Peptides against a protein of PDB entry 4Z63. Designs and how they scored, part 84

Target 1, 334 residues: chain A of PDB entry 4Z63
Amino acid sequence: LCLGMNDLTGNIPEDLFHLKRLNLLGIQENRLSGSLSREIRNLSSLVRLDVSWNLFSGEIPDVFDELPQLKFFLGQTNGFIGGIPKSLANSPSLNLLNLRNNSLSGRLMLNCTAMIALNSLDLGTNRFNGRLPENLPDCKRLKNVNLARNTFHGQVPESFKNFESLSYFSLSNSSLANISSALGILQHCKNLTTLVLTLNFHGEALPDDSSLHFEKLKVLVVANCRLTGSMPRWLSSSNELQLLDLSWNRLTGAIPSWIGDFKALFYLDLSNNSFTGEIPKSLTKLESLTSRNISVNEPSPDFPFFMKRNESARALQYNQIFGFPPTIELGHNN

## One batch from the design tools (peptide; made by RFdiffusion4, then SolubleMPNN)

Design b2_p14_3_s4 (from b2_p14_3, 6 letters changed)
Fold by OpenDDE base, seed 5:
Structure b2_p14_3_s4 (fold): chain B 334 residues (1-334), chain A 14 residues (1-14)
Amino acid sequence: as target 1 above (334 residues)
Amino acid sequence: SYITTAEPATSAAV
């Protein structure tokens, strides 16, 4: 049953939960309000539940033990409160959980040893507190993780050295500290292609450790951290780099010539730093900007990106990395 | 401008 993208109001009629053979319930992009009914438990054949972009409130019901076929739960952009219900945090069938842009709170706890099918987790823009869950690497299929805009005080857990499934990781504005430790840990994530760390590590030094290596890194965003240091030499070994944003930091020194050696680099923002010297001539030879055929059908993160013009402006949403225009921004350097 | 993955909270989420 697909009723998304309408102007439906009120709550879900209780009689809808009598549809025991229903595989897909999509009611996204409406004005549905109130609590999400516990009677969802009666939809025992449910594979996909999409309640996103509504006005739902209250706690998410603890009924997911009665939904053994549920693979997709989308509840982003609602008013849900409380934590992840125990049955959801233990779901062996769930492939994708998207609860971004809610008011979920408390410590984030998932039973990753039980969540054997989980490949995408989006809990960005919530009120989770405490530390990053150390057991996330036990989710052996988890590739996409957005935990941006939560209050995860402290450092990236050492256990994330073992996060082999991790491909896309977003932690923007999550009160993280110790960028040296974070990068030292995350370099062990052999499948990591996208790393977004904007608005963390305030005033720290960007490490220039030649021992750091991100083999498959395509997207690196570490903007607006007030980071000190220079362009990190370790980044020169990330030959697949497509997008780099280090804007709004306090980086100094020259822009190195190796920045133009990235064959796939189509977006570069080094603006609002303290870089000096000449613009590398190698930037004029970037193949990605000279050739029209950027037909890179590559997998992208499931979480959206936002381009903020300033702190007060509405951000432009980009659902795909290749939605960004080819860009070289070097403005506002000294 | 800068890129982030932190979206504004909706009025319903506040």
Scores: peptide ipSAE 0.541, ipTM 0.855, DockQ to the pose 0.599
Fold by OpenDDE base, seed 2:
Formats: sequence, structure tokens, C-alpha cells
Structure b2_p14_3_s4 (fold): chain B 334 residues (1-334), chain A 14 residues (1-14)
Amino acid sequence: as target 1 above (334 residues)
Amino acid sequence: SYITTAEPATSAAV
């Protein structure tokens, strides 16, 4: 049953929960309000539930133990409060959980040993606090993780050295500290292709440890952290780099010539730093910017990106990395 | 401008 993208108001009719054979319920992008009924438990055949972009409030009902076939739960952009209900945090069937842009709070707890099918987790823009869950690497299929805009004070857990499934990781504006430790840990994530760390590590030094290595890194965003240091030498070994944003930091020294050696680099923002010297000639030879016919069809993060002009300005939302225009920004350096 | 994944209060899809 698909009723998305209408102007429906009120709550879900109770009789809808009598549809025991229903596999898909999509009621996204409406004006539905009130609590999400516990009677969802009666939809025992449910595979996909999309209630996103509504006005739902209250706690998410703890009925997911009665939904053994549920693979997809999309509840982003609602007013949900409380925590992740225990039955949801223990769901063995769930592949994707998206509860981005809600008011969920407390300590983030997932029983990753039970969540054997979870591959995408989006809990960005909530009110979770405490520390990053140390047991996230126990979610053995977890590939896409957005935890941006929560309050996870402290460091990236040491256990994330074992996060082999991790490919796309978003932690923007989550009160994280110790970038040296974070990078030292995350370099062990051999499938990591996208790393977004914007608005963390305030005033720290960007490490230039030549022992750091991110083999598969395609997207690195570490903007607006007030980071000191220089262009890190370890980044030169990330030969698959496509997008680099280190803007709005306090980085100094020269822009190294190796920055122009990345064949796939199409977006470079080093603006609003303190770089000096000459613009490397190699930047004029970036293959991705000189090639006429580029067709890209590759896996991407499930979470959106936002281009922020300033703290008060409306951001532009990009759902795909290649939605960004080919860019070289070197402005506002001295 | 800078890129973030922290969802702002107001955004426009491109």
C-alpha cells in the first residue's frame, strides 16, 4: 500500500492494521500526526515500512519482535522521541534503519550481535548523547553509517579497527575529539571509501603521520574544524580520491604537487585556510577535469550531503557525490 | 562554503 506524497492528515486508520498480508506500507511525505500505533504489530508480513516526512510524535512502539520479515524501516523527518525500542535494536531481519532528523535521545544502544542483516544505519540529526557505541563493528554487514549531528563526546572507539564492513561513515558535528586517534583507528577499516568528519576536533592538529594509509578512500571531508598543520603526506597514497574538502581550517604550508596526481579527483576545496606558495602546475592536468565524457555509476552513501555557505544560510542538499560540480576552490588563503 | 552531513534546519535539494 503506497499513499506517499499526498496531503493526508490525522493518524493511520486502525483498520489498516488488519491487513495481515501487507508487505509494503508507504505513507511518507504526508501530514500524518500523533503516535505511531503499536497496532503495527498486526502487520506480521511487513517487509517495508516508510513513515518518513510526517508529523509523527511520541516514542517508537516496541513491537518489532512481531515483525519478523521487516527489512526496511524509514522514519526520517518526524518528531519521534525516546530511544530505539529494544525489539528494533535486536531485529535480526532489519537491513536498513533510517530515523534521521528526529528527536531521539539517550545513549545509542544496538544489539549488533542480533542485528545480523543490518547494512545501513542513519541516525543523523537526533539528540543521542554519550559515546559512540563500541559494539557497532559487531554488526557484521553494517556498511553505511550516519551518526552526524548528535553529541557523542569523546573519541572513536578502538573497536572500530575491526569495522571491516564499514564503507561510508558520517560523523559531522558530533562533538568528537582526537583526530589523530580517529584516523589511526579508521585506517584499519579496509572498505572505507567515504569519511565525513566536518565540525569536529576543534582546533586540533591534522596528523601528518606517514604510517597512516587509507587505500580505498574516495571521499574525505574534514571541513570547518579549525585544524592546524599542513596537507598530510599520508593522503598522497589514497590514489582513488574523488572529493577532498579541507576548507575552513587553519592549515598552512604549500599545496603539494601530488594533489594533482589523483586521476579521479574532481572536487577539491582547500579554501579558507592559510596555505602559501604557488598553485601546483599539476592541478591544471587533473584528468577528471580535462576529460570530456565521464559517466559514473558507482555505489554511494545512503545519507545526504549538504553544502553550507555559512551557519545561518540555507544549505544545498546533494544526494549523490557526483551531484557536486567539478570544483577547485583555493580562495581565501594567505 | 563547506560540505557537511549534519542536516541543517533549512535545505534545498539540488
Scores: peptide ipSAE 0.586, ipTM 0.846, DockQ to the pose 0.430
Fold by OpenDDE base, seed 3:
Structure b2_p14_3_s4 (fold): chain B 334 residues (1-334), chain A 14 residues (1-14)
Amino acid sequence: as target 1 above (334 residues)
Amino acid sequence: SYITTAEPATSAAV
């Protein structure tokens, strides 16, 4: 049953929960309000539940032990409060959990040893606090993780050295500290292609340790951190780099010539730093900007990106990396 | 401008 993208109001009719053979329920992009009914437990055949972009409130009901076939739960952009229900945090069937842009709070706890099928987790823009869950690497299929805009004080856990499944990681504006430790840990994530760390590590030094290596890194965004230092030499070994945003930092020194050697680099923002010297001629030779043959079919993060001009302006939402226009932004340097 | 994954209060889809 697909009723998304309407102007439906009120609550879900109780009779809908009598549909025991229902595999797909999509009621997204409406004005449905109130609590999400516990009676969803009666939908025992449910594979996909999409209640996103509504006005739901209250706690998410703890009934997911009665939904053994549930693979997809989308509840982003609602008013949900409380934590992740225990039955949801222990779901062995769940592949994707998206609860982005809610008011969920408390410590983030997932039983990753039970969540054997979880491959995508989006809990960005909530009110989770405490530390990053050390056991996330125990979710052996977890590829996509968005935890942006929560309050995870502290450092990236050492256990994330073992996060082999991790490909797309977003931690923007999560009160993280110690960028040197974070990068030192995350370099061990051999499948990591996208790393977004914007609005963390305030005023720290960007490490220039040549021992750091991100082999498969395609997207690196570490903007608006007030980072000091220079263009990191270790980044030159990330031959697959497609997008680099280091804007709104306090980086100094020259822009190195190797920045133009990235064959796939189509988006470069180094603006609002303190770079000096000349613009490398190698930037004029970026193959991705001269050739239109960028592979459009590459896997992308499940979480959206936002281009923000200032705190008061509307941000532009980009659902995929290739939605960004080819860009070289070097403005507002010394 | 800068890129973030922190969802702003007001966003517009491109």
Scores: peptide ipSAE 0.558, ipTM 0.840, DockQ to the pose 0.445
Fold by OpenDDE base, seed 1:
Structure b2_p14_3_s4 (fold): chain B 334 residues (1-334), chain A 14 residues (1-14)
Amino acid sequence: as target 1 above (334 residues)
Amino acid sequence: SYITTAEPATSAAV
């Protein structure tokens, strides 16, 4: 049943939950309100539930143990409160959980040992507090993780050295500290292609340790951290780099010539720093900007990106990395 | 401008 993108109001009729053979319920992008009924448990054949972009409130019902076929739960952009219900946090069938942009709170806890199928987790823009869950690497298929805009104080857990499944990681504005430790840990994530760390590590030094290596890094965003230091030499070994945003920091020194050696680099923002010297001539020879059709069909993160122009609340949403226009921004430097 | 994944209060899809 697909009823998304309408102007439906009120609560879900209880009789809808009598549809025991229903595999897909999509009621997204409406004005549905009230609590999500516990009677969803009666939809025992449910594979996909999309209630996103509504006005649902209250706690998410703890009925997911009665939904053994559920692979996709999309509840982003609602008013859900409380935590992740225990049955959801233990779901062996769930592939994708998207609860971005809600009011979920408390300590984030997932039974990753039980969540054997989880490959995408979006809990960005919630009210989770405490520390990053150390057991996330135990989610052996977890590829896409957005935990942005929560209050995960402290450091990236040491256990994330073993996060082999991790490909896309977003931690923007999550009160993280110790960028040196974070990068030192995350370099061990062999599948890591996208790393977004914007609005963390406030005022720290960007490490220039030549021992750091991100072999598969395509997207690095570490903007608006007030980071000190220079362009990190270790980044020069990330030959697959496509997008780099280090804007709104306090980085100094020259822009190195190796920045133009990235054959796939189509988006570069180094603006609002304290870089000096000349613009590297190698930037004028970036193959991605001169001759190459960027393959638009490359795998991308499931979480959206936002371009913030200023301290205003407004931003442009980009759902795909290649949605960003080819860009070289070097403005507002010394 | 800068890129973030922290969802703002108001966003417009491109």
Scores: peptide ipSAE 0.581, ipTM 0.852, DockQ to the pose 0.440

Design b2_p14_4_s1 (from b2_p14_4, 7 letters changed)
Fold by OpenDDE base, seed 2:
Structure b2_p14_4_s1 (fold): chain B 334 residues (1-334), chain A 14 residues (1-14)
Amino acid sequence: as target 1 above (334 residues)
Amino acid sequence: SYITSFDPEPLLPP
């Protein structure tokens, strides 16, 4: 049943929950309100539930143990409160959970040993607090993780050295500390291609440790952290780098010539720093900007990106990395 | 400008 992208209002009729053979319920992008009924438990054949972009409120009902076929739950952009229900946090069938842009709160807890099929988790822009869950690496298929704009005070857990499945990771604006420890841990994630850490580590030094190595890194965003230091030498070994944003920091020194050696680098923002010296001539020879076609079919994160023109401006949303225009920004340096 | 991956504000009222 697909009723998305209409102007429907009110609550879901209770009789809808008698459809025991229903595989897909899509009621996204409406004006539906009230609580999500616990009677969704009666939809025992449900594979996909999309209630996103509505006016739902209250707690998410704890009935997911009665939905053994559920692979996709999309509830982003609602008014849900409370935590993730225990039955949802223990679902062995769930592949994708998207509850971004709600009012969920408390400690984030998932039974990762039970969630054997979970590959995408988006809990960005909620009110979760406490520490990052140490057991996330136990979700053995978890590839895409967005936990941005929550309040996860502290450091990246040491257990994340074993996060082998992790490919796309965002922790933007989550009150994290100790960038040296974070990078030292995350370098062990052999499949990590996208790392977004904007608005963390306020005033810390960007580490320039030659022992750091990110073999598969394609996207690195560490913007608006007030970071000190210089362009890190360890980054020169990330030969697959496509997008680098280190803007709005306090980085100093010269822009090194090796920055122009990245064959796939199409987006570079070093603006609003304190870099000095000359612009490297190697930047004028970037293959991605002259002759090389970058494949638009490469895997990308499931979570959206947002470009802020300034602190007060409305952000522009980008759903794909290659949606960003080819860019070299070096403005507002000293 | 700078890139992030969180909603800068709620898209719908709670």
Scores: peptide ipSAE 0.402, ipTM 0.838, DockQ to the pose 0.719
Fold by OpenDDE base, seed 1:
Structure b2_p14_4_s1 (fold): chain B 334 residues (1-334), chain A 14 residues (1-14)
Amino acid sequence: as target 1 above (334 residues)
Amino acid sequence: SYITSFDPEPLLPP
């Protein structure tokens, strides 16, 4: 049943929950309100539940133990409060959980040993607090993780050295500290291709440790952190780099010539720093900017990117990395 | 400009 993108209002009719054979319920992008009924438990054949972009409120019902086939739960952009229900946090069938842009709160707790199928987690823009869950690496299939805009004070857990499944990771604006530790840990994530850390590590030094290595890193965004230091030498070994945003920091020194050696680099923003010297001539030879053949069909994060001109500006949404125009921004430097 | 990955949409009231 697909009823998305309408002007439906009110509650879900209770009789809808008598549809025992229903595999897909999509009621997204409406004006549905009230609590999400616990009677969803009656939809025992449900594989996909999309209630996103509505006016639902209250706590998410703890009935997911009665939904043994549920793979996809999309509830982004609602007014849900409370925590993740225990049955949801223990779901062995769930592949994707998207509850971004809600009012969920408390400590984030998932039973990753039970969530054997979870591959995508989007809990961005909520009110979770405390520390990052140390057991996330136990979610052995978890590739996409967005935890941005929560209040995960502290450091990246040491356990994330073992986060082998992690490919796309966003922690933007989550009150993280110790960038040196974070990068030192995350370099061990051998499948990590996208790392977004904007609005963290305020005023810290960007580590220039030659021992750091991100072999498969394609997207690195560490903007608006007021980071000090220089362009890190370790980044030169990330040969697959496609997008680099280090804008709105306090980085100094020269832009190194190796920045032009990235064959796939099509988006570079180093603006609003304190870089000095000449623009490397190697930037004029970036293959990605001279060739029209950019591969658009690459795996991307499930979470969107947003470009902001400033703190008060409305953000432009980009659903794909290659949605960004080919860009070299070096403005507002010395 | 700078890139972020958090939702810029306002949170809906509970």
Scores: peptide ipSAE 0.396, ipTM 0.846, DockQ to the pose 0.606
Fold by OpenDDE base, seed 5:
Structure b2_p14_4_s1 (fold): chain B 334 residues (1-334), chain A 14 residues (1-14)
Amino acid sequence: as target 1 above (334 residues)
Amino acid sequence: SYITSFDPEPLLPP
């Protein structure tokens, strides 16, 4: 049953929960309100539940043990409160969980040993607090993780050295500290292609440790952290780099010539720093900016990106990396 | 400009 993108109001009719053979319920992008009924437990054949972009409130019901075939739960952009229900946090069938942009709170806890099928997790823009879950690497298929805009005070857990499945990771604006430790840990994530760390590590030094290596890194965003230091030499070994945003920091020194050696680099923002010297001539030779043949069919994170002109500006949403225009921004430097 | 991955404030339902 697909009723998304309408102007439906009120609550879900109780009789809908009598549809025991229903595999897909999509009621997204409406004005449905009230609590999500516990009676969703009666939808024992449910594979996909999309209640995103509504006015739902209250706690998410703890009935997911009665939904053994549920693979997709999308509840982003609602008013849900409380934590992740225990049955949801233990779901062996769930592939994708999206509860971005809610009011979920407390300590984030998932039983990753039980969640054997989980490959995408979006819990960005919630009210989770405490520490990052140390056991996330035990989710052996977890590829896409957005935990941005929560209050995960402290450091990236050491256990994330073992996060082999991790490909797309955002921790933007999550009160993280110790960028040196974070990068030192995350470099061990062999499949990591996208890393977004904007609005963390306030005033720290960007490490220039030549021992750091991100082999598969395509997208690095560490903007608006007031980071000190220079362009990190370790980044020159990330030959697949496509997008680099280090804007709104306090980085100094020259822009190195190796920045123009990235064959796939199509988006570069180094603006609002303290870089000096000449613009490298190698930037004029970037193949991605001279050729029309940009491969558009590369995997992208499941979570959206937002581009802000400044701290007070409205954000523009981009659902794919290649949605960004080819860009070289070097403005507002010394 | 700068890139991030969190929703604008305030949290507004549709």
Scores: peptide ipSAE 0.389, ipTM 0.836, DockQ to the pose 0.788; fails the geometry check
Fold by OpenDDE base, seed 4:
Structure b2_p14_4_s1 (fold): chain B 334 residues (1-334), chain A 14 residues (1-14)
Amino acid sequence: as target 1 above (334 residues)
Amino acid sequence: SYITSFDPEPLLPP
């Protein structure tokens, strides 16, 4: 049953929950309000539930133990409060959980040993607080993780060295500290291709440790952190780099010539730093800017990206990495 | 400009 993209108001009729054979319920992009009914527990055949982009409020009902076939739960852009229900946090069937842009709060807790099928988690833009959950690497299939814009504090857990499934990771604007530790840990995530750390590590030094290595890194965004230091030499070994944003920091020194050796680099923003010297000639020979073949099947994060012109500007949303135009921004440097 | 990965708009409900 798909009723999305309408102007429906009120709550879901209770009689709808008598549909025991229903596999898909999509009611996204409406004006549905009130609490999400506990009676969703009656939809025992449910595989996909999409209630995103509504006006739902209250706590998410703790009934997911009665939904043994549920693989997809999309509830982004609602007014949900409280935590993740225990039954949801223990769901062995769930593949994707998207609760981005809600008012969920408290400590983020997932029983990753139970969530054996979870591969995508988007909890960005909520009110979760405390520390990052140390047990996330126990979610052995978890590939996509967005935890951006929560009130987390502290450092990336040491346990994330074992996060082998992690491919796409965003921690933007989560009050994280110790970038050296974070990078030192995350380099062990051998499948990591996308790392977004914007608006963290305020005023810290970007480490230039030559022992750091991100073999499969394609997207690195560490913008607006007021980071000091220079272009990190360890990044030169990330041969698959496609997008680099280190803008709005306090980086100094020369832009190194190796920045033009990345065959796949099509988006480079080093603007609003304190770089000096000449523009490397190698940038004029970037292969991706002379000829680019975009693959429709190129893997990308499930979470969107947002580009902000400045702190007060409205952000532009990009759903795919290749949605970004080929760019070299070096403005507002010394 | 700079890239983020979170909703820049206020949380719902408005």
Scores: peptide ipSAE 0.403, ipTM 0.844, DockQ to the pose 0.666

